Peptides against a protein of PDB entry 5OOQ. Designs and how they scored, part 1

Every score and structure here is a prediction.

Target 1, 227 residues: chain A of PDB entry 5OOQ
Amino acid sequence: YREDVRQVVTHPANALSFLQPGRLVEISVNGKDNYGWGAVVDFAKRINKRNPSAVYTDHESYIVNVVVNTMYIDSPVNLLKPFNPTLPEGIRPAEEGEKSICAVIPITLDSIKSIGNLRLYMPKDIRASGQKETVGKSLREVNRRFPDGIPVLDPVKNMKIEDEDFLKLMKKIDVLNTKLSSNPLTNSMRLEELYGKYSRKHDLHEDMKQLKRKISESQAVIQLDDL
Below, numbering starts at 1 at the first letter of every chain, in headers, positions and changes, except where a header shows other numbers.
Peptide ipSAE is a variant of ipSAE made for these designs: the mean of its two directions, with the distance scale d0 fixed at 1.0 Angstrom where the peptide's residues are scored. Compare it only between designs on the same protein; published cut-offs may not carry over.
A fold fails the geometry check if it doesn't show the stated peptide or something in it is severely misdrawn.

## One batch from the design tools (peptide; made by RFdiffusion4, then SolubleMPNN)

Design b1_p18_7_s4
Fold by OpenDDE base, seed 2:
Structure b1_p18_7_s4 (fold): chain B 227 residues (1-227), chain A 18 residues (1-18)
Amino acid sequence: as target 1 above (227 residues)
Amino acid sequence: MELSYSEYSEEEIEELLK
């Protein structure tokens, strides 16, 4: 059920409005590489210049650039390609005992485990020397301030997801949590209908012209200078 | 620390996607 919730939350129709610069997101690439909490730089619609007819799933149709502070120090970060979510071999988070560095990585929506209820004040030019490290320090400070975990957006209260099927899903999860049952009872049919509704809504957004990178001044809950 | 769950408006998203 948690995965089902994640699928709904990270759908473009719901997630994109919360991916402002500085938004904290928990990152898991390909379900195996956990980078922890990072900060959103920007996002763009995924475009394959080599194959303009390429069709992506909803969760793979956008690229989110995120700052992480958990990149393994010896990762070949120089091989990262802008707006290419297929990360080079060797790009991975640092393991226990390994040193980490800050990096900006392109990810898909499918790589977002959670969306935080916090935003950092982001430098205007994150790609400038030293700026990603500043964000990295801020991320460490946030983690220090929230030892029990960074607050996650509530899908209903914060994200205003009011779909009846989704609400039923949430109720089922609550019941299961109360019963200490970890068994995901996916009502696959209802989920497909739910996803279909979001997909139709997103299709309207996909018809919109390519995302112009507007560096908007983000209203941050946490100032980088205070961290 | 104030928690903010503010989101882009539909108009803002449209502008970003232009």
Scores: peptide ipSAE 0.230, ipTM 0.812, DockQ to the pose 0.049; fails the geometry check
Fold by OpenDDE base, seed 1:
Structure b1_p18_7_s4 (fold): chain B 227 residues (1-227), chain A 18 residues (1-18)
Amino acid sequence: as target 1 above (227 residues)
Amino acid sequence: MELSYSEYSEEEIEELLK
């Protein structure tokens, strides 16, 4: 169900209006290369100059340029081509113990795992020397301020996705989450303790999610410093 | 940095895609 939600959220009809400069997005390329949260630079419709008749899926029909601060330092970033989402071999995030650098990478909508409820102030010229590193510092600061995760846009409340089938999907997810929390098989003391711990963690997570939602529901632009 | 739920208008999207 999470993937179904992601497919709806990242569809151009829903996502593009939220891909303003500085919008935080969580990046996963090819389902394995997780760059974490990056910041949107811009986006454009994908054009294949070599094959103008190329047909792309909706999720592959746009290119989003994003700044990431998790690029492996020895990645061949000089081989990156603007607006080419087919990344050169060796372009990958840094692993544990490896050094990372800031880079601008072109991705498709399909590479967006989540869209954040936060925007960064972006430099006017991200390609100028040192500008991507400035964004990288901001990303680190955001991660520091949100140790439990960056707030994600609510598909219904924030993105105003009002499709009936989508709403039904969301309700089903909520019901399943409730049923999982109300599982009567918790009658063993050990399961109750484990489930109680999980339930408490879940309640805390839900409370945090609700708090994040409340922050998101404030139509007022709130400066991160005021949080 | 800001928390923003502002959206591009449809017109703005069209202009960006030109």
Scores: peptide ipSAE 0.098, ipTM 0.745, DockQ to the pose 0.146; fails the geometry check
Fold by OpenDDE base, seed 4:
Structure b1_p18_7_s4 (fold): chain B 227 residues (1-227), chain A 18 residues (1-18)
Amino acid sequence: as target 1 above (227 residues)
Amino acid sequence: MELSYSEYSEEEIEELLK
């Protein structure tokens, strides 16, 4: 059920408007590589230059660039391709006892475990020398300040997801958290219907792609001026 | 650090595009 909520939250129709520069997101790549909390740099619609006709799922249709401070130090970060979420072999988070470095990695929406209700002030040029490390220090400080975990956006209260079926899902989850009952919350068909609704909304967001990009850029500038 | 509970609003969009 948590996965069902995650699918709705991370759908482009809901997530993109919260992926401002500096937005904290919890990252799990391919459901296995947990990078912890990172900071959003930007996002873009996924384009395959080699195969322009490539069709991606909604959750795979956008690339989010995020700064992480948990990259394994010996990862081949030089092989990272901008806006290519297919990470080279060896790109992984540091394990316990291993040293980590800061890196910008391209991820899909499907790799977002949660969206935080905190934003970092991001440097204008994250690729400039030392800037990633500055963000990395900020991430460490955030983790220090929130030992019980970084606050997550409430899908209903904060993200304003008002879909009736989603609200029912949330209510059922609340009940299940209290009773641990094995009742299937959603049939696969209901999820498909929910995704269908969001997909239609996503089309509207695609039309606003340029607008969102401008907003993101403007927000980044504002954050820099506030530093 | 900023606590943000909002998405890009239409108002924010309009303000940023001015």
Scores: peptide ipSAE 0.042, ipTM 0.667, DockQ to the pose 0.088
Fold by OpenDDE base, seed 3:
Structure b1_p18_7_s4 (fold): chain B 227 residues (1-227), chain A 18 residues (1-18)
Amino acid sequence: as target 1 above (227 residues)
Amino acid sequence: MELSYSEYSEEEIEELLK
């Protein structure tokens, strides 16, 4: 059920408005490589110059560049290509006991596990010497200040997802959590169906430029020291 | 160090998607 919510939250119709520079996101690539919390640099629509007719799923249709501080030190980071989410072999997070470095990696929306309710101030030129490390230090500090975990955006309260299908999904999850049926698999299938309806309703393949969502204009900036 | 809890405005999103 958490995966179903994640799919809705990370859908372009919902996620893009929160992927500002410095937004904290929890990163898991290919369901295996967990980089932990990183900071968004920017995002762009995925374009295949070699195959302009390429059609990507909604969750693969955008590339998000993120700074991570958990890259294995001996990873071939020089082979990373900007805006290419297909990571070279050997690109992985550091394991326990291994040294890590800061790196900018391109990921898809599907690689976002969670979107944090925090945004770092980002250097203007993150690729300049020493800038990634600065962000890396900030990430460590944030993790230190939130030992119980970085606050995650609430899909309803913070992200203002008011889609009827999503709300139905959430209600169903709540019901299932309170009344765990003897057949969780059947219930999961029903949730997937609800997500399917949502996805069809919000098909962004045709014209992302027409994406209109009521977004809160409220701005709140807090110093890290105030946290 | 500053932390922001803001989101993009509708106008900002429209500009990003142009």
Scores: peptide ipSAE 0.087, ipTM 0.733, DockQ to the pose 0.114

## One batch from the design tools (peptide; made by RFdiffusion4, then SolubleMPNN)

Design b1_p19_7_s4
Fold by OpenDDE base, seed 3:
Structure b1_p19_7_s4 (fold): chain B 227 residues (1-227), chain A 19 residues (1-19)
Amino acid sequence: as target 1 above (227 residues)
Amino acid sequence: MLPYREYTEEELQELLEKA
């Protein structure tokens, strides 16, 4: 059920307007490699120059560059290619007891576990020497300030997702979470159906036009510029 | 638990100021 909400929240029609530079996002690559909270550098539509006719899923159609401070120190970070979400072998977060470094990694929207209600002040040139480490320090400070976890954007209150099917999805999840559901299995099937309906209602072409307008608008964001 | 916290912008600002 959490996955169903995540799918809606991370859909490009909803997520991209909140992926401003410095936006905190919780990162899980391929459902396995948890990098924790990182900071958005930028994003771009995924373009395959070799195959311009390539069709990506909605969640794979954009690439987000993020700064993480949890990269394993011996990861082959030099092999990272900007805007290539297919990470080289050996790129992984540090395990317990291992040393970590800061890195910029390209991820898909599908690798976003959560979108935080915080933004860091980002250096103008994140690729300049020492800049990613500065962001890494800020990330550590944020984690220190929020020991109970970084606040996550509310899909309804903050993201203004007002789709009826999504609201129904949320209601069903709430019912399940409170154990008020008489038939959890039936409700699970309904959630999948509701997400399917949501996805079918959204035309990416029109959504992108609206999104471009929203991206240009100043959004209410709490910025941690003093970090 | 829902994947998000129900914080108002005001509450979130207060949290940032206290941190």
Scores: peptide ipSAE 0.017, ipTM 0.540, DockQ to the pose 0.078
Fold by OpenDDE base, seed 4:
Structure b1_p19_7_s4 (fold): chain B 227 residues (1-227), chain A 19 residues (1-19)
Amino acid sequence: as target 1 above (227 residues)
Amino acid sequence: MLPYREYTEEELQELLEKA
């Protein structure tokens, strides 16, 4: 169920309007490499220069550049290419006891575990010397302020996802969380149908525009500079 | 567990003031 909610939340039609500079996102690359919370720099539609006709899934069709402060110090960060989500071998988060550094990594929407309800004030030029480290300090401060975890955007209240099937999914999750006994297998089939509805939407730009209008009414986004 | 955490504005303010 969590994965199914994640698929809906991270769909371009829903996620892109919340990927403003400084937006906090929780990052898990390939479901294995957990970088923790990072800050969005920017995003762009994925373009394959070698194969312009390449078709990507909805979740792989956009690249998000994020600042993380958990990159393993000996990772080959010099091999990172902006807007290339195929990370070089050896790019990984630091493990316990290892030293970490700040890095900007390109990720797909599929690598977003959650979208936070906080935004950092971002420097104008994140690539300038020392700017990544400034963001890294801010990320540490946020983690210190939120020991119980950074607040996650509510898909309904904050993101204004009003799809009836999604609302039904959320209700089912709530019921299942309260009732230990319900068989998780029966609910997975309905999630494929829900994802299928989003994948069939052809005009992601219009969907994003509509979502932005709904969000402009939401007071739920907190900025660190406003705190 | 819900994939999101709901914080009231008051709870959020309290967390920020403790920092």
Scores: peptide ipSAE 0.024, ipTM 0.546, DockQ to the pose 0.068; fails the geometry check
Fold by OpenDDE base, seed 2:
Structure b1_p19_7_s4 (fold): chain B 227 residues (1-227), chain A 19 residues (1-19)
Amino acid sequence: as target 1 above (227 residues)
Amino acid sequence: MLPYREYTEEELQELLEKA
């Protein structure tokens, strides 16, 4: 069920409006490389210049560039290509006892484990010398302030995922959490139907994003010190 | 650089109503 929720939350129709610069996201690449919480730099639709006819899944169709502060120090970060989610061999998070550095890595939506309800102020040029490290320090400070974990966006209250089937799924999860039942509710067909509904709401999500931006620009954002 | 929390929709609506 958690994976089903993750699939819905990280679908482009839902996730992209919440991937603003500085958005905190929890990153797991290939289900094994856990980078922890990183900060979104930007995102773009995935384009294969060598194969323009390439068709990607919805979750692989966008590339998100994120700053992480957990990159293994001896990783070949110089081989990283912007907007190429196929990471070179040796790109991995630092293990216990290893030193880490800050890096910008391109990931797919499928590599997002969670979307946080926090944003960092991002430098204008993250690629400039020292800027990644500044973000890295901010990430450490956030983790220090939230020892129990960074607040995750509520799919319904914050992300406004109002799909009836998703709401039913959430209700069922709540019931199951109370009853300890683990039956998968969504088969692949239901997921496709959900995705079809999300695609129709895409324009509304963009409009909401624009409205939220206008409000955030005009009004003081709640500082973490007030949390 | 201090992180910030975005307003919830409820908070945004309240702000819009006050504006």
Scores: peptide ipSAE 0.085, ipTM 0.644, DockQ to the pose 0.247; fails the geometry check
Fold by OpenDDE base, seed 5:
Structure b1_p19_7_s4 (fold): chain B 227 residues (1-227), chain A 19 residues (1-19)
Amino acid sequence: as target 1 above (227 residues)
Amino acid sequence: MLPYREYTEEELQELLEKA
């Protein structure tokens, strides 16, 4: 059920409008590499220059550049290519006891574990010297201020996902959180139907253009200087 | 489960001011 909710939340039709610069997102690359909470820099539609006819899934069709402060210090960060989600070998989060650095990494929507209900005021030029580290400090401060975890966007109240099947899913999850027992298999079929609705209703290309214009609408914005 | 904590923007601001 949690994965089903994640799939709906991270679908381009829902997620892209909340991936403004500075939006906090929780990152798990390939379901293995947990970078924790990072801050969105920007996003773009995935383009394969070598294979322009490449078809990506909805969750792999966009690349999100995010600042993380948990990159392993000896990772080959210089080999990172903007908007290329195929990470070089050795790019990984720091483990316990290892030193970390700040880095900008390109991820797919599928690598977003959760979307936070917080937005950092981002530097205009994140690639300028010291700017990533500034964001990294802000991320540490946010984590300090929210020891019980960074607040996650409510899919219904905040993201305004009003699909009836999704609402039913959420209600079932609420009931199951109170009662441990229900069967995850029945929800996968409904998820495909939900995705089918999103993919049919939205021209993702046009949506991206419109969303880039609406990026100015800020929910809870934290100024970097206030952190 | 995504810990959906329903914080209003006001509640978030209050938390940030208290920290």
Scores: peptide ipSAE 0.026, ipTM 0.565, DockQ to the pose 0.108; fails the geometry check

Design b1_p19_8_s2
Fold by OpenDDE base, seed 5:
Structure b1_p19_8_s2 (fold): chain B 227 residues (1-227), chain A 19 residues (1-19)
Amino acid sequence: as target 1 above (227 residues)
Amino acid sequence: MTGYEELTDEEIEKLLKEA
């Protein structure tokens, strides 16, 4: 169920308008590398310069640059390339007992576990000396202030996903989830079909959503000096 | 399930000031 909701929420047609600079997002890369909550720097449509004809899935079609404060200290962060989500070997979050540093990493939408209902005020130049660390301190403060977890955007109330097909999809997901124990394979296939239909429909509105993103207001803005 | 908390901007600001 969580994954099903995540697929809808992180779809470009829904997510991009909420990926303003400073938006908090929970990050899990490749389902194994959990960086926790990070802050969005920016995003762009994924372009493969070497293979312009490359086709990406919806969730891999955009690259989001995020500041994390949980990067393992000995990770080869100097090898990171902006807007390249193929992370070098050794790029990983710090484990328990390891030291961490702040880093900007490029991720896909598929690496977003959840979108927070909070937005940090971001420095103008995040790549300037000390700016990542400032954001990192703010992230720590936010986590301290929300010990029960950072508030997550509600897909309906906050994200305003009121599309009838979305609501039907959600209802069907709920029904399928109750039946997963009986036939996981069949239910998975049906879910993929439903998602595919939803995706195709909303892909037509991607440009509109991108425009709305530019004029979209943040849900909540937290100043760096307030943290 | 990651609980969805609906907080207004004002509520969030208040929480941050009280923290």
Scores: peptide ipSAE 0.014, ipTM 0.464, DockQ to the pose 0.142; fails the geometry check
Fold by OpenDDE base, seed 3:
Structure b1_p19_8_s2 (fold): chain B 227 residues (1-227), chain A 19 residues (1-19)
Amino acid sequence: as target 1 above (227 residues)
Amino acid sequence: MTGYEELTDEEIEKLLKEA
């Protein structure tokens, strides 16, 4: 059920408006490699130049570049390709006792575990020497300030997801979290159905949301230049 | 000097309230 909420939250129709530079996101690649909280650099629609007809799932249709401070020091970071979310072998987070470094990695929306309600100030050129390390220090400081975990965006209150099917999904999840004992299979199928309905509705409104996002991004950039 | 200003605690709290 947490996965169902995650799918809705990380859907492009909902997530992209909150993926401003510096937005904190919790990263899990392929459900295995937990990088912890990273900071968004930017995002772009995934385009396959070799196969323009390639259709990606909604959660794989965008590439998000994120700064992480948990990359294993001996990871082949030089093999990372911009806008390629298929990470080379050996790219992994540091384990306990291993040294870590800061890196920018391209991920899909599906690799976002949660979206934080915090945003870091980002350097203008994150690729410049030392800039990713500065972000890495800020990430450590944020983690220090929030020992109980970084606050997560509330899907309803913060993200303003007011879709009726989603609200029903959330209510069901709350009920199921409290009453896991009764009919898990029926509840799971119903959650999938609700998610499917929600996704289809938002796919139809994607163009409108993209326009609203462009407007919001333009306004956010103006505020940064006025500071 | 790319003016990276670290968010102050107050700025973080403000961001949390605007959310």
Scores: peptide ipSAE 0.021, ipTM 0.514, DockQ to the pose 0.114
Fold by OpenDDE base, seed 2:
Structure b1_p19_8_s2 (fold): chain B 227 residues (1-227), chain A 19 residues (1-19)
Amino acid sequence: as target 1 above (227 residues)
Amino acid sequence: MTGYEELTDEEIEKLLKEA
């Protein structure tokens, strides 16, 4: 059921309107490479210049450029091609004990594990020197402020997904969560995050406002130092 | 309607059987 929800949430019809610059997304490439939370730069419809007749699935039909701060330092980031989601060999997140760097990586919608209910202020030109690192600092600050995890968009309350079948699915999951709430495995699936249960306990609006203010202040200071 | 109304036990059982 979690995967079913993810498929609906990450479908272009639902996801694209929430992939504004600075939107936080949790990234898992090929179900193995977990980059954690990154920030959206932009997105575009996937076009194969070599094969214009190429047909992609809905979840592979768009490319999202995201800033991550968990890229392994020795990854061949110079081989990354903008808007090419087929990552070069050796592009991976840093493992425990390894050093990481900031990078912009192109991903498909299928590589989005979750969409956060937070948006960073983004530099106007992310490709300019030092700008990725600025976003990287902001990501670290967000993680520091949300030790229990970044709040996820509620598919119904925030994303306004009103499809009857989806609502039925959500109700089923809610029932299961209620029944299995005593099971540690249910808590591990972050199903409560999908239902915005955490959003009810925390004034996410206030937290977001405070976070945005602090991020804006930090970015303003960095821009002054680069001048 | 921002909150799921608490489903009755019968509604819960029905949903679980269809899952």
Scores: peptide ipSAE 0.007, ipTM 0.326, DockQ to the pose 0.022
Fold by OpenDDE base, seed 1:
Structure b1_p19_8_s2 (fold): chain B 227 residues (1-227), chain A 19 residues (1-19)
Amino acid sequence: as target 1 above (227 residues)
Amino acid sequence: MTGYEELTDEEIEKLLKEA
């Protein structure tokens, strides 16, 4: 269901109006290379000059240039080509313990994991020396200020996605989340409540058995004395 | 050196409201 939501949110009909310069987007390339939050520079319709007849899926039909601050320092960033989402070999995010640098990378809409409800002020010329590093500093500051995560655009409230099937999907997710949150707790609480009731019933039954034994013993003693 | 100053809390709040 989360992937279905992502597909709708990142569709050109919904996403492009929110990909203004400075918009924060969470980036995952090829499902494995997580760059974290980056800032949109610009976007353009994907054009294959070598094969003008190339047909792209909706999610691959646009190229978004983004500034990331998580590029591995020894990655061949000089081989990056603007508006070419086919990244050279070795282009990857820094792993834990590795040094990172700022870079502008071209990605497809399919590489957007989420769209943030935040925009950065962007330099006029991001390709000028030091400008991407300025954006990188801003990204670090934003991440510092939002330790629980950067706020994501609400698909309905912010993005105004009014598709009926999408709204039904969102409602289903909400119901499932409520059930998943309520079922373990409700089942555990209900199980505890049932167990508590069962335990109390069992204790009461044992108490009644003990009382009946005491009554029977007292009657037997009275019969022996009358005897 | 157009050093983009660190986004102030106010600037972030403004950007969140305008987004």
Scores: peptide ipSAE 0.023, ipTM 0.567, DockQ to the pose 0.067

